# Peptides against a protein of PDB entry 3V4L: the designs that were tried, part 64

Target 1, 386 residues: chain A of PDB entry 3V4L
Amino acid sequence: GQPLAKDKVALLIGNMSYWEHPKLKAPLVDVYELTNLLRQLDFKVVSLLDLTEYEMCNAVDEFLLLLDKGVYGLLYYAGHGYENFGNSFMVPVDAPNPYRSENCLCVQNILKLMQEKETGLNVFLLDMCRKRNDYDDTIPILDALKVTANIVFGYATCQGAEAFEIQHSGLANGIFMKFLKDRLLEDKKITVLLDEVAEDMGKCHLTKGRQALEIRSSLSEKRALTDPVQGAPCSAEALVRNLQWAKAHELPESMCLKFQCGVHIQLGFAAEFSNVMIIYTSIVHKPPEIIMCDAYVTDFPLDLDIDPKHANKGTPEETGSYLVSKDLPKHCLYTRLSSLQKLKEHLIFTVCLSYQYSGLEDTVEEKQEVNVGKPLIAKLDMHRGL

## One batch from the design tools (peptide; aimed at target 1 A78 L206)

Design b2_p22_7_s1 (made by RFdiffusion4, then SolubleMPNN; from b2_p22_7, 8 letters changed)
Fold by OpenDDE base, seed 5:
Structure b2_p22_7_s1 (fold): chain B 386 residues (1-386), chain A 22 residues (1-22)
Amino acid sequence: as target 1 above (386 residues)
Amino acid sequence: DEEEKKLLEALEKGELELVPFS
């Protein structure tokens, strides 16, 4: 029979906004496109952008809690990286220049922990460079990996080579994701699928002789990303996993705010990523005696580092949201919260209505505080160690 | 592919950049 997954869980990390390193652009689109494809494959996907070392460690720890016997685990990373002595290191956004292994996450350490879970399939998709870091002479003494089957590495490039993004017209895609996305939904053994992606990428004249996909596999079974999830979760652990994932993807309910002047505002929420949410406001009712009115969101928690200059934009694109703008209601003011992983408490903010009456020169303001609890990834309390 | 050809022409013109993940 076709193999069954007990469950399917994916962690996608895209690091772009490096502090001490060149900024990337492709991870935004690549994480988004891969998230949508893996959701069509019935994966429970956590998608995270721009993580610090601490935030990456916590994201991996939470991902490992979702893994269990016969679960399919997929880790995708797009960002800066290096490879020393066959160990792959993912570079966090706060990594110093030069970065070292002590500032980075070792993929083989994550693999070791995944092997302890007796997972049905472990897939690593690493869209990063594999050059040696000459500033890190540390030979990581990795504990001996268990001889386990069902591991697959898809490296965007060969050992000692670079992986690239294509920057064009303000959008960028990684070369690996460009080819991976076209085949990811195919009902094929994952190593066969990746081999076809390698052949497609090998035809690309842009990266010919610069980047080539490497597949490393111990996969002894015919496992595919299309393999169906085994029916109703019978274990307490499977129920907990489903509840944890559902909590990490729960948006705040849309709210209708009523002001004393008789203006009604619709407040809505959309997820771009597990740590990125868009707030939007619209005037849904205005008394005729009010000639002008605007609804602003303000007074966000300091942990979110929201610049008021980037809040309350007339378009999603002006907030830096290019991907979900088609699914958003039109004629709103938009605010993008890009660091929900930093939220320690409930998301409390103010909705400020500024308005003018017919025949009065002065603007009037009314304010309402809104508490939306912990949205999306903020429900996982990734900060429990601080 | 016509798309790949356009990307190559854009790269040669400096309208497109290959940025490494290093």
Scores: peptide ipSAE 0.330, ipTM 0.826, DockQ to the pose 0.852
OpenDDE base, seeds 1, 2, 3, 4: peptide ipSAE 0.314, 0.236, 0.312, 0.309; ipTM 0.818, 0.774, 0.809, 0.814

Design b2_p22_7_s2 (made by RFdiffusion4, then SolubleMPNN; from b2_p22_7, 10 letters changed)
Fold by OpenDDE base, seed 1:
Structure b2_p22_7_s2 (fold): chain B 386 residues (1-386), chain A 22 residues (1-22)
Amino acid sequence: as target 1 above (386 residues)
Amino acid sequence: DAEEEALLEALKRGELELVPMS
């Protein structure tokens, strides 16, 4: 019979905004495109950008809580990375320069923990460099992996080689994702699919002799990313997994704010990633005596590190939101909250209405505090260890 | 093919960069 997944869960991490390392761009688009494809494949996707070491550890721990017997687990990482002695290290955004294994997440340690969950399939897609880090002489003593025959690694590049992004006019795509996205929806054994991606990459003149896909697999069964999820969640664990995922993707409800001047504002929310939310404000009613009015959001929690210079933009793109802009309402002011994983408390902020009456030169302001609870990933309380 | 050729031409013109994720 066709193999069934008990469930399908993916963690996608894209690190770009490094503190002590060159900034990347491709992970933004690549995580977004892969998220949309995996959702079409009935994956529960957690998508996270720009994680610190601590935040990456917590994201992996939360991902491991979603894994169980017969669940398909997929980990995608795009960012800086290295490989020492066959161990792959994902570099967090707060990693020092030079980084070491003590500052990084070892993929083989994550694999060990995934094997303990008795997963149906373990897929790692590693869109990072695999050069040796000569500043790290640590040989990780890994316990022997269990023989589970359900592991697939897709490395964007060969051992000791670089993975590349294509930067053009401020947009970037990873070379691996460029080819992976075209085949990811195919009903093929995952190793066959990745082999076809490798053939497509091998035809690319841009990266010929610089980057080539490497596949490592122990997968003995015909497992595909297209394999159907087993029907209604009958187990308590499946219910918990569904609730935990739903909790991590719950947006605040849109609000209609009414000001004393008679202006009505629609406040709306959109998810770009599990840790990235767009707030948008629109004026839905304005008294005729008010000639101009704008609705700004301000006074965000300090943990979110919101620069007011990047808030309240006339377009989503001016906030750095290029991906969801088509799905957003027009004629709003937009603010991008890119670090929701840092939110320890409820998201409380101020909506400030600035307006002018006909025949008065002075602007008037009215303020309303808004509490939207914990949006998206902030509901997972990733901070329990501080 | 045509997109790849366009990317190759852009790369030759220095309008496109291959940036390593190392």
Scores: peptide ipSAE 0.328, ipTM 0.829, DockQ to the pose 0.832
OpenDDE base, seeds 2, 3, 4, 5: peptide ipSAE 0.310, 0.315, 0.298, 0.318; ipTM 0.810, 0.813, 0.810, 0.819

Design b2_p22_7_s3 (made by RFdiffusion4, then SolubleMPNN; from b2_p22_7, 8 letters changed)
Fold by OpenDDE base, seed 5:
Structure b2_p22_7_s3 (fold): chain B 386 residues (1-386), chain A 22 residues (1-22)
Amino acid sequence: as target 1 above (386 residues)
Amino acid sequence: DEEELKLLEKLEKGELELVPFS
């Protein structure tokens, strides 16, 4: 029969806002588009942007908790990286310049831990450079990998080569994701699918002789990303995994706030990523005696580093949210929370209504505190130990 | 592809940059 996945779990990391390295743009689009495709394939997808070393370690640890015997695990990374002595290193956003192995996550260490889970399929999609880092002379003593089948690496480039994005005024994919996205939904053995992506990328004149997809596989079985999930969660562990997953993707419910002046505000929430949420507010009712009113969100937890200059924008795009803007209500004020992984407490903030009565010169303010609990990834407490 | 040709012309003009993930 066709192989069945016990479950399907994916961790997608896109690092772009580096502190000490060149900023990237493609990881934003690449993680978003891949998230939507993998969700159509019945993957449980954690999508995370701009992680520190510590946050990346915790995200990988939480991902490994979701893995079990016969589960399909997919790790995608887009960002800076390097390869020394056949070990691939993902570079966190807080990595120093020059970065070293001690500042980075080794993919082969993650693979070792995935092999301990007896996963049904392990897929690594690494959209990073594989150039040697000459500032890192460390040869990591990796423990011997178990002789296991069902491992697939899709490297965006060959050993010693670079992977690229096209930087322009718009949003674009990285070169690897540009071709991968067009084939990802095909019902093919994953190595056959990646081979077709390699052929498509090989026709690209932009990267000819600079970037070439490399496939490394021990996959002895006909396994595909389209393989169906086994129906009923037969184990208590599978039920717990499903509940943990659902919690990490739970948005706050939309609220209707009523002020004493008779103004009603709709407060809504949208997920851009597992660690990125848009808050939007709109005036849904205004008494006729109120000539002007504005509703602002303020007083966010300090852990979120919300700059008030970037809050309460007239468009999602002014917040840096370009991907979900089409799916948001129009005529709101928008605020983007881009670092939900840093949230140690409940998300408590203030909705401030500023308004003016007809024939009065003075502006009046009313405030309501809102507690929405821990939204999205903040339920996993990935900051535990900071 | 006409899109790829336009991107190549922009790269040659320095209007686009290939940025490595290094």
Scores: peptide ipSAE 0.367, ipTM 0.848, DockQ to the pose 0.781
OpenDDE base, seeds 1, 2, 3, 4: peptide ipSAE 0.344, 0.337, 0.338, 0.349; ipTM 0.836, 0.828, 0.827, 0.837

Design b2_p22_7_s4 (made by RFdiffusion4, then SolubleMPNN; from b2_p22_7, 10 letters changed)
Fold by OpenDDE base, seed 1:
Structure b2_p22_7_s4 (fold): chain B 386 residues (1-386), chain A 22 residues (1-22)
Amino acid sequence: as target 1 above (386 residues)
Amino acid sequence: DEEEKELLERLEKGEIELVPMS
């Protein structure tokens, strides 16, 4: 019979806004497109951008809590990285220059922890460089991996080689994701699918002789990303996993705010990623005596590091949100909260209505505080250890 | 692929850059 997954869980990390390293662009698009594809494959996807070392550790820990016997686990990483002695290191956005293994997450350590969960399949998709870091001579003492015969690595590049993104004025994929996305939905054994991606990448003249996909697998069974999830959650653990994932993806409800002047504002929320939310405001009713009015959001928690210059934009794109703009209501003011993992408290902010009456030169302001609780990933309390 | 050919022509013109993720 076709193999069944007990469940399917993916953690996608895209690091691009490095503090001490060159900024990347492709991880934004790659994580978004891969999220949408994996959702079509019935994966529970946690998608996270721009994580610190501590936030990456916590994201991995929360991902491991979603894993159990016979669950398919997929880890995707796009960002800076290196490989020393056959160990792959994902570089957090707060990593020093030069980075070392002590500042980075070792993928083989994550694999060890996934093996302890008795997972049905472990897939690693590593869209990072595999060049040696000569600033780190640390040999990780890895415990011997168990022989689980269910491991697949798809490396965007060969050992000692670089992985590339295409930087231009627009949005583009990394080279690996460009080819992976076209095949990811195919009902094939995951190693066969990745071999076809490798053949497609091998035809690419852009990266010919610079980047080539490497597949490392112990997968003894015919398992595919298309393998159906076993029906209704029969275990308490499966129910907890479903609730935990749902909790991490719960948006605030859209609300109608009423001001004393008689203006009504619609306040809405959209998820771009598990840690990235768009707030949008629109004027839904304006008294005729009010000639102009705008609804601004302000007074965000300091932990979110929201620059007011990037808030309250006339388009989603002006906030840096290029991916979900088509799904958003038009004629709003938009604000992008890109660091919801940093939120320790409830998301409390102010809606400020600025308006002008006909025949008065002075603008009037009314303010209303809004508490939306903990949105999206902020419900997981990723900061509990600091 | 026509898209790949366009990307190659843009790369040769310096309109796009291949950036390593190292």
Scores: peptide ipSAE 0.370, ipTM 0.863, DockQ to the pose 0.827
OpenDDE base, seeds 2, 3, 4, 5: peptide ipSAE 0.358, 0.339, 0.342, 0.352; ipTM 0.855, 0.839, 0.847, 0.847; seed 3 fails the geometry check

Design b2_p22_8 (made by RFdiffusion4)
Pose (drawn by RFdiffusion4):
Structure b2_p22_8 (pose): chain A 386 residues (1-386), chain P 22 residues (1-22)
Amino acid sequence: as target 1 above (386 residues)
Amino acid sequence: SAAIEELEAAGGELVSRHSHLP
């Protein structure tokens, strides 16, 4: 009568800043939006931006680790894609020009690994172009799929076609997400809902005849993204899964820093994506003997490759964050730490204090090191092992 | 089309997520 979910897990990857290919803009916004919608449907969500081939493989491994028998698994990709010989490929940021299947992730490979885990539902939302990579000589000769009647595809466009994004100077949105976001929360069967999305997408003027939603499904059960999760977890296997999930969304505690000169620096942290964290520095207290002082953050792990133009900015928007000043506490210096999947080490940076005493010209520098461990997805140790 | 012309006049652009290979 009522279909049930053992758990609902989602992996969302949004690639924008390609090295050898045109950079995209809407993936960040679309990924942010799909996480919020999927969390309302009670999903364990992993949100990641600008992953290399190696990094993309690890995200799939962490996602597969969160899937077991009866778990609804969902994969959303927004970025560059090509389709050769019946296979869909997601292109990582590190992809060369020209690129081949070896440089890319085959979705069919990911699907087989999910079937090996006995998942109740396999939903794929591929928000990418589907043309031929004429340079791709290799045909993967992949093994046949087990008939499981739970596979669902939400291609943003058809084979040989292109998926489009509106790059209006401001926010920038994807077409598939414009029509998906208004309908995703419905209690319809996943295939029915995706078809209703395909109708509204045809009413689109910007994309008519260039992009159409393609649905491919084997699903023989009235399963939906709104189906409930098996109430009390109470199983030992169910507990290990909730820990593995909580292990990736840990944020450092908002600490207060005391300086030898009697100055207090409040250090705050904010989550944007599992891959993205925002630090802010507020000067909470200073002694009367000091009037002039600015707190600045430096000496980040080189693995993260933090550009200076994205750090120590008066507002979060100036760092490139999707989060706005109403979401983040006012008046601090905001710094954006994207690319946490690059952190093998522990997070250590210096909170540097440049200050001046009453009646003196000289400028005094007081550097204090801060170790915040492995925030968010860095805690998963994606680089672990030999 | 007219909708794309209106988008470009408003400071927007419709962009494919195609890689644009050589």

Design b2_p22_8_s1 (made by RFdiffusion4, then SolubleMPNN; from b2_p22_8, 7 letters changed)
Fold by OpenDDE base, seed 3:
Structure b2_p22_8_s1 (fold): chain B 386 residues (1-386), chain A 22 residues (1-22)
Amino acid sequence: as target 1 above (386 residues)
Amino acid sequence: SAALEELKAKGGELVSTSPELP
């Protein structure tokens, strides 16, 4: 019969905004497009941008809590990375220059922990460089992996080689994702799908002799990303997993705020990623005596590091939100919260209404505090370990 | 593939995702 997944869970990490390293661009689009494709494949997807070492460790721990016997686990990483002695290291955004293994996450350690969960399939898609880091002389003594015959690595590049992105004036995919996205929905054994992606990359004159996909697999069974999820959650653990994932993807409800002047504001929320949310405000009712009014959001929790210069923009694009702008309502003020993983408490902020009456020169302000609880990934309490 | 046509049309420079290590 066709293989069945008990469930399908994916963690996607895109690191771009490095502190001590060159900034990347492709991971933004790559994580977003891969998230949408994996959701069409009935994956429970957690998508995270710009994680510190601590935040990456917690994201992996939460991902491992979603894994169980017969679950398909997929880890995608796009960012800086290196490979020493056949071990792949993902570089967090706060990694020093030079970075070492103690500043980075070892993929083979994650694989070991996934094997302890008795997963049905382990897929790693590593869109990072595989050059040796000569500043890291540490030889990790890794325990021997179990013979589970369910492991697939798709490396965006060959051992010792670089991965590339296409720098344009606009948003573009990395080379690997550009070819992967065209085939990802195909009902094929995952290794066969990746071999076809490798062939497509090999036909490109730009990548020929610079970047080639490497596939490393022990997968003995005909498993595909298209394999159906087993129907009813048969265990308490499956119910807990479904609830935990649902919590990490729950947006705040849209709110209608009423001010004393008689102005009504619609406050809405949209997810760009599991840790990135757009807040938007619109005037839905204005008394005729009020000639001008704007609804600003302010007084965000300090842990979110919100620059007021990037808040309350007339377009989503001016906030740095290029991907979801088509799905957002028009004629709002937009604010992008890009670091929801840093939120320790409830998201409390102020809606400030600035308005002017007909025949008065002075602007009037009214303020209303809003508590929207813990949005998206902030519900997982990734900070409880500190 | 649609991916290949888009790569040809844009004429982009390949930039390494490798950090400049000192």
Scores: peptide ipSAE 0.144, ipTM 0.683, DockQ to the pose 0.455
OpenDDE base, seeds 1, 2, 4, 5: peptide ipSAE 0.170, 0.136, 0.127, 0.137; ipTM 0.712, 0.683, 0.681, 0.677; seeds 1, 2, 4 fail the geometry check

Design b2_p22_8_s2 (made by RFdiffusion4, then SolubleMPNN; from b2_p22_8, 8 letters changed)
Fold by OpenDDE base, seed 1:
Structure b2_p22_8_s2 (fold): chain B 386 residues (1-386), chain A 22 residues (1-22)
Amino acid sequence: as target 1 above (386 residues)
Amino acid sequence: SAAEEKLKAEGGELVSTAPELP
């Protein structure tokens, strides 16, 4: 019979905005495109951008809580990384320069923890460089891995090599994702799919002799990402997993705010990633005596590190939201909250209406405080350990 | 390479994702 997954769960991490290292661009597009493809494959996807060491550890721990016997687990990482002695290290955005293994997440440690969950399939897609870090002489003593015969690694590059991105028109794609996305929906054994991606990437004249896909697998069964999820959740653990995933993707409801001047504002919310939300405001009713009015969002929690210069833009693109702009309503002011994982409290902010009456030169302001609770990933309380 | 020149002519660039260590 066709193999069945008990469930399918993916964690996608894209690190770009490094503090002490070169900034990347590909992870933005690559995490977004992969999220959409994995959703078409009935994966429960958590997608996170720009995580610190602590935030990455917590994201992995929360991902491991979603894993159980016969669940398919997929971890994708795009960012800086290194490989020492066959151990792959994912570099958080707050990693020092130089970084060491103590500042980074070891993929083989995550694999060990995934093996304890008795997963049906473990897929690692590592879109990072695999150069040695000569500043880290630490030889991790890894405990002996269990023989689970269900592990697949897809490395974007071979050992000791670089991974590349193509920057085009301000957006960038990783070379790996460029070829992976074209085949990811194919009903093939995951190793066969990755072999075809490797062949397609091997035809790329840009990266020929610089980047090559490496596949490491112990997968003894014909498992595919297309394998159907076993029907209705029959276990308490499956219900908890579904609820936890749903919480991490729950948007605030759209609100209609009414001001004393008679202006009505629509406040709306859109998810770009599990930790990235767009707030948008629009004037839905204006009294005729009001000639101009704008609805600004302000007074965000300090933990979100929102620069007011990047808030309240006339286009989603001016906020850095290039990917979801087509799905957003037009003629709004847009604000991008890119660090929802940092939110410890409820998202409380002010909607400020600035308006002018016909025949008055002075601008009038009215304000309303809005509490939207904990949106998206902020519901997981990833900070509970401090 | 001729492929990089073509990419550059199309307004693209091939960039390494390698970290810059000291």
Scores: peptide ipSAE 0.377, ipTM 0.878, DockQ to the pose 0.842
OpenDDE base, seeds 2, 3, 4, 5: peptide ipSAE 0.255, 0.259, 0.368, 0.254; ipTM 0.767, 0.794, 0.870, 0.763

Design b2_p22_8_s3 (made by RFdiffusion4, then SolubleMPNN; from b2_p22_8, 7 letters changed)
Fold by OpenDDE base, seed 3:
Structure b2_p22_8_s3 (fold): chain B 386 residues (1-386), chain A 22 residues (1-22)
Amino acid sequence: as target 1 above (386 residues)
Amino acid sequence: SAAEEELKAKGGELVSTSLELP
């Protein structure tokens, strides 16, 4: 019969906004497009941008809690990385210069932990460079992997080689994702799918002789990303996994705020990623005596590092949100919360209404505090260890 | 390469995700 997955879970990490290293661009688009494709494949997807070492460790731990016997696990990483002695290291955004293995996440350690969960399939898609880091003399003593015959690595590049992105004035994919996205929905064994992606990438004149996809597999069974999820969750663990994932993807409900002046504001929320949310405000009712009226959001929790200069923009794009702008209401003020993983408590903020009456020169302000609970990934309490 | 020149003419650049190690 066709193989069945007990469930399908993916963790996608895109690191771009490095502190001590060159900034990347492709991981934004790559994580977003891959998230949408994996959702069409019935994956439970956690998508995270710009994680510190601690946040990456917690994201991996939460991902491992979603894994169980016969579950398909997929880890995608786009960012800086290196490979020493056949061990792949993902570089967090807070990594020092130079970085070492102690500042980075070892993919083979994650694989060991996935094998302990008795997963049905382990897929690693590593969109990073595979150059040796000569500043890291650490030889990781890894425990011997179990012979599970269910492992697939898709490396965006060859051992010791670079991965590339196309930087444009607009949104562009990395080279690997550009070809992967066109085939990802095909009902093929995952190693056959990746081999076809390798052939397509091999025809690219830009990267010919610079980047080539490497496939490493022990996969003895015909497993595909299209494999159907086994029916109703039969185990308590499957119910817990479904509830945990659903909590991490629950948006706050839209709110209607009423001010004393008679102005009504709609406050809405949209998810860009599991840790990135857009807040938008719109004036839904204005008394005729009020000539000018704007609704600003302010007084965010300090843990979110929100620069007021990037808040309350007239377009989503001015906040740095280029992907979800088509699905957002028009004629709002927009604010992008890009670090929801840093939220320790409830998201409490102020809506400030600034308005002017006809025939008065002075602006009037009214303020209302709003508590929206823990949005998206903030429901997982990734901070419980600090 | 001719492909890089065409990409540049379109306002794009091929950039390595490699860290320039010092």
Scores: peptide ipSAE 0.291, ipTM 0.816, DockQ to the pose 0.846
OpenDDE base, seeds 1, 2, 4, 5: peptide ipSAE 0.306, 0.276, 0.285, 0.163; ipTM 0.826, 0.804, 0.809, 0.720; seeds 1, 2, 4 fail the geometry check

Design b2_p22_8_s4 (made by RFdiffusion4, then SolubleMPNN; from b2_p22_8, 8 letters changed)
Fold by OpenDDE base, seed 1:
Structure b2_p22_8_s4 (fold): chain B 386 residues (1-386), chain A 22 residues (1-22)
Amino acid sequence: as target 1 above (386 residues)
Amino acid sequence: SAALAELEAKGGKLVSTSLELP
């Protein structure tokens, strides 16, 4: 019979906004497009941008809690990375310069922990460089991996080689994702799918002789990302997994705010990633005596590090939200919250209505505090480990 | 490569995700 997955869970991490290292661009698009494709494949996807070491550890721990016997686990990482002695290290955004293994997440350690969950399939897609870090002489003593025959690595590049992105006037994928996305929905054994991606990448004249896909697998069964999920969750663990995933994707409900002047504001929320939310405001009712009015959001929790200069934009694109802008209402003010993983408390903020009456030069302000609880990934309390 | 030169002529660049370690 066709193999069945007990469930399918993916963690996607895209690190771009490094503190001490060159900024990347492709991980934004790559994580977003891969999220949409994996959702079409019935994966439960957690998508996270710009994680610190601590936040990456917690994201991996939460991902491991979603894994169980016969579950398909997929980890995708796009960002800076290195490989020492066959160990792959993902570099967090807060990594020092130079970075060491102590500042990074070892993929083989994550694999060990995934093997303890008795997963049906373990897929690692590593869109990072595999050059040696000569500043890190640490040889990780890895415990012997179990012979599970269910492991697949797709490396964006060969050992000791670089992975590339194309930077031009627009948003573009990394080289690996550019080819992966075209085949990801194919009903093929995952190693066969990746081999076809490798052949397609091999035809790319830009990266010929610079980047080539490497596949490492012990996969003994014909397993595909298209394999159907086993029917209704019958276990308590499957119900918990579904609830945890649902919590990590729960948006605040849209609300209508009413001000004393008679202005009504629609406040809405959209998810770009599991840790990135767009807030949008629109004037839905205005008394005729009010000639001008705008609804600004302000007074965000300090943990979110929201720059007011980037808040309350007339377009989603001005916030840095290029991917979901088509799905947002028009004629709003937009604010992008890009670090919801940092939220320790409820998301409380102020909606400030600034307005002017006909024949009065003075601008009037009314304020209303809004509490939306913990949105998206902030519900997982990724900070509880301190 | 001719493809890289064409990309550069269009104002694009191929960027490594490698850290240039000092």
Scores: peptide ipSAE 0.299, ipTM 0.828, DockQ to the pose 0.874
OpenDDE base, seeds 2, 3, 4, 5: peptide ipSAE 0.287, 0.191, 0.287, 0.281; ipTM 0.822, 0.744, 0.821, 0.815; seeds 2, 4 fail the geometry check

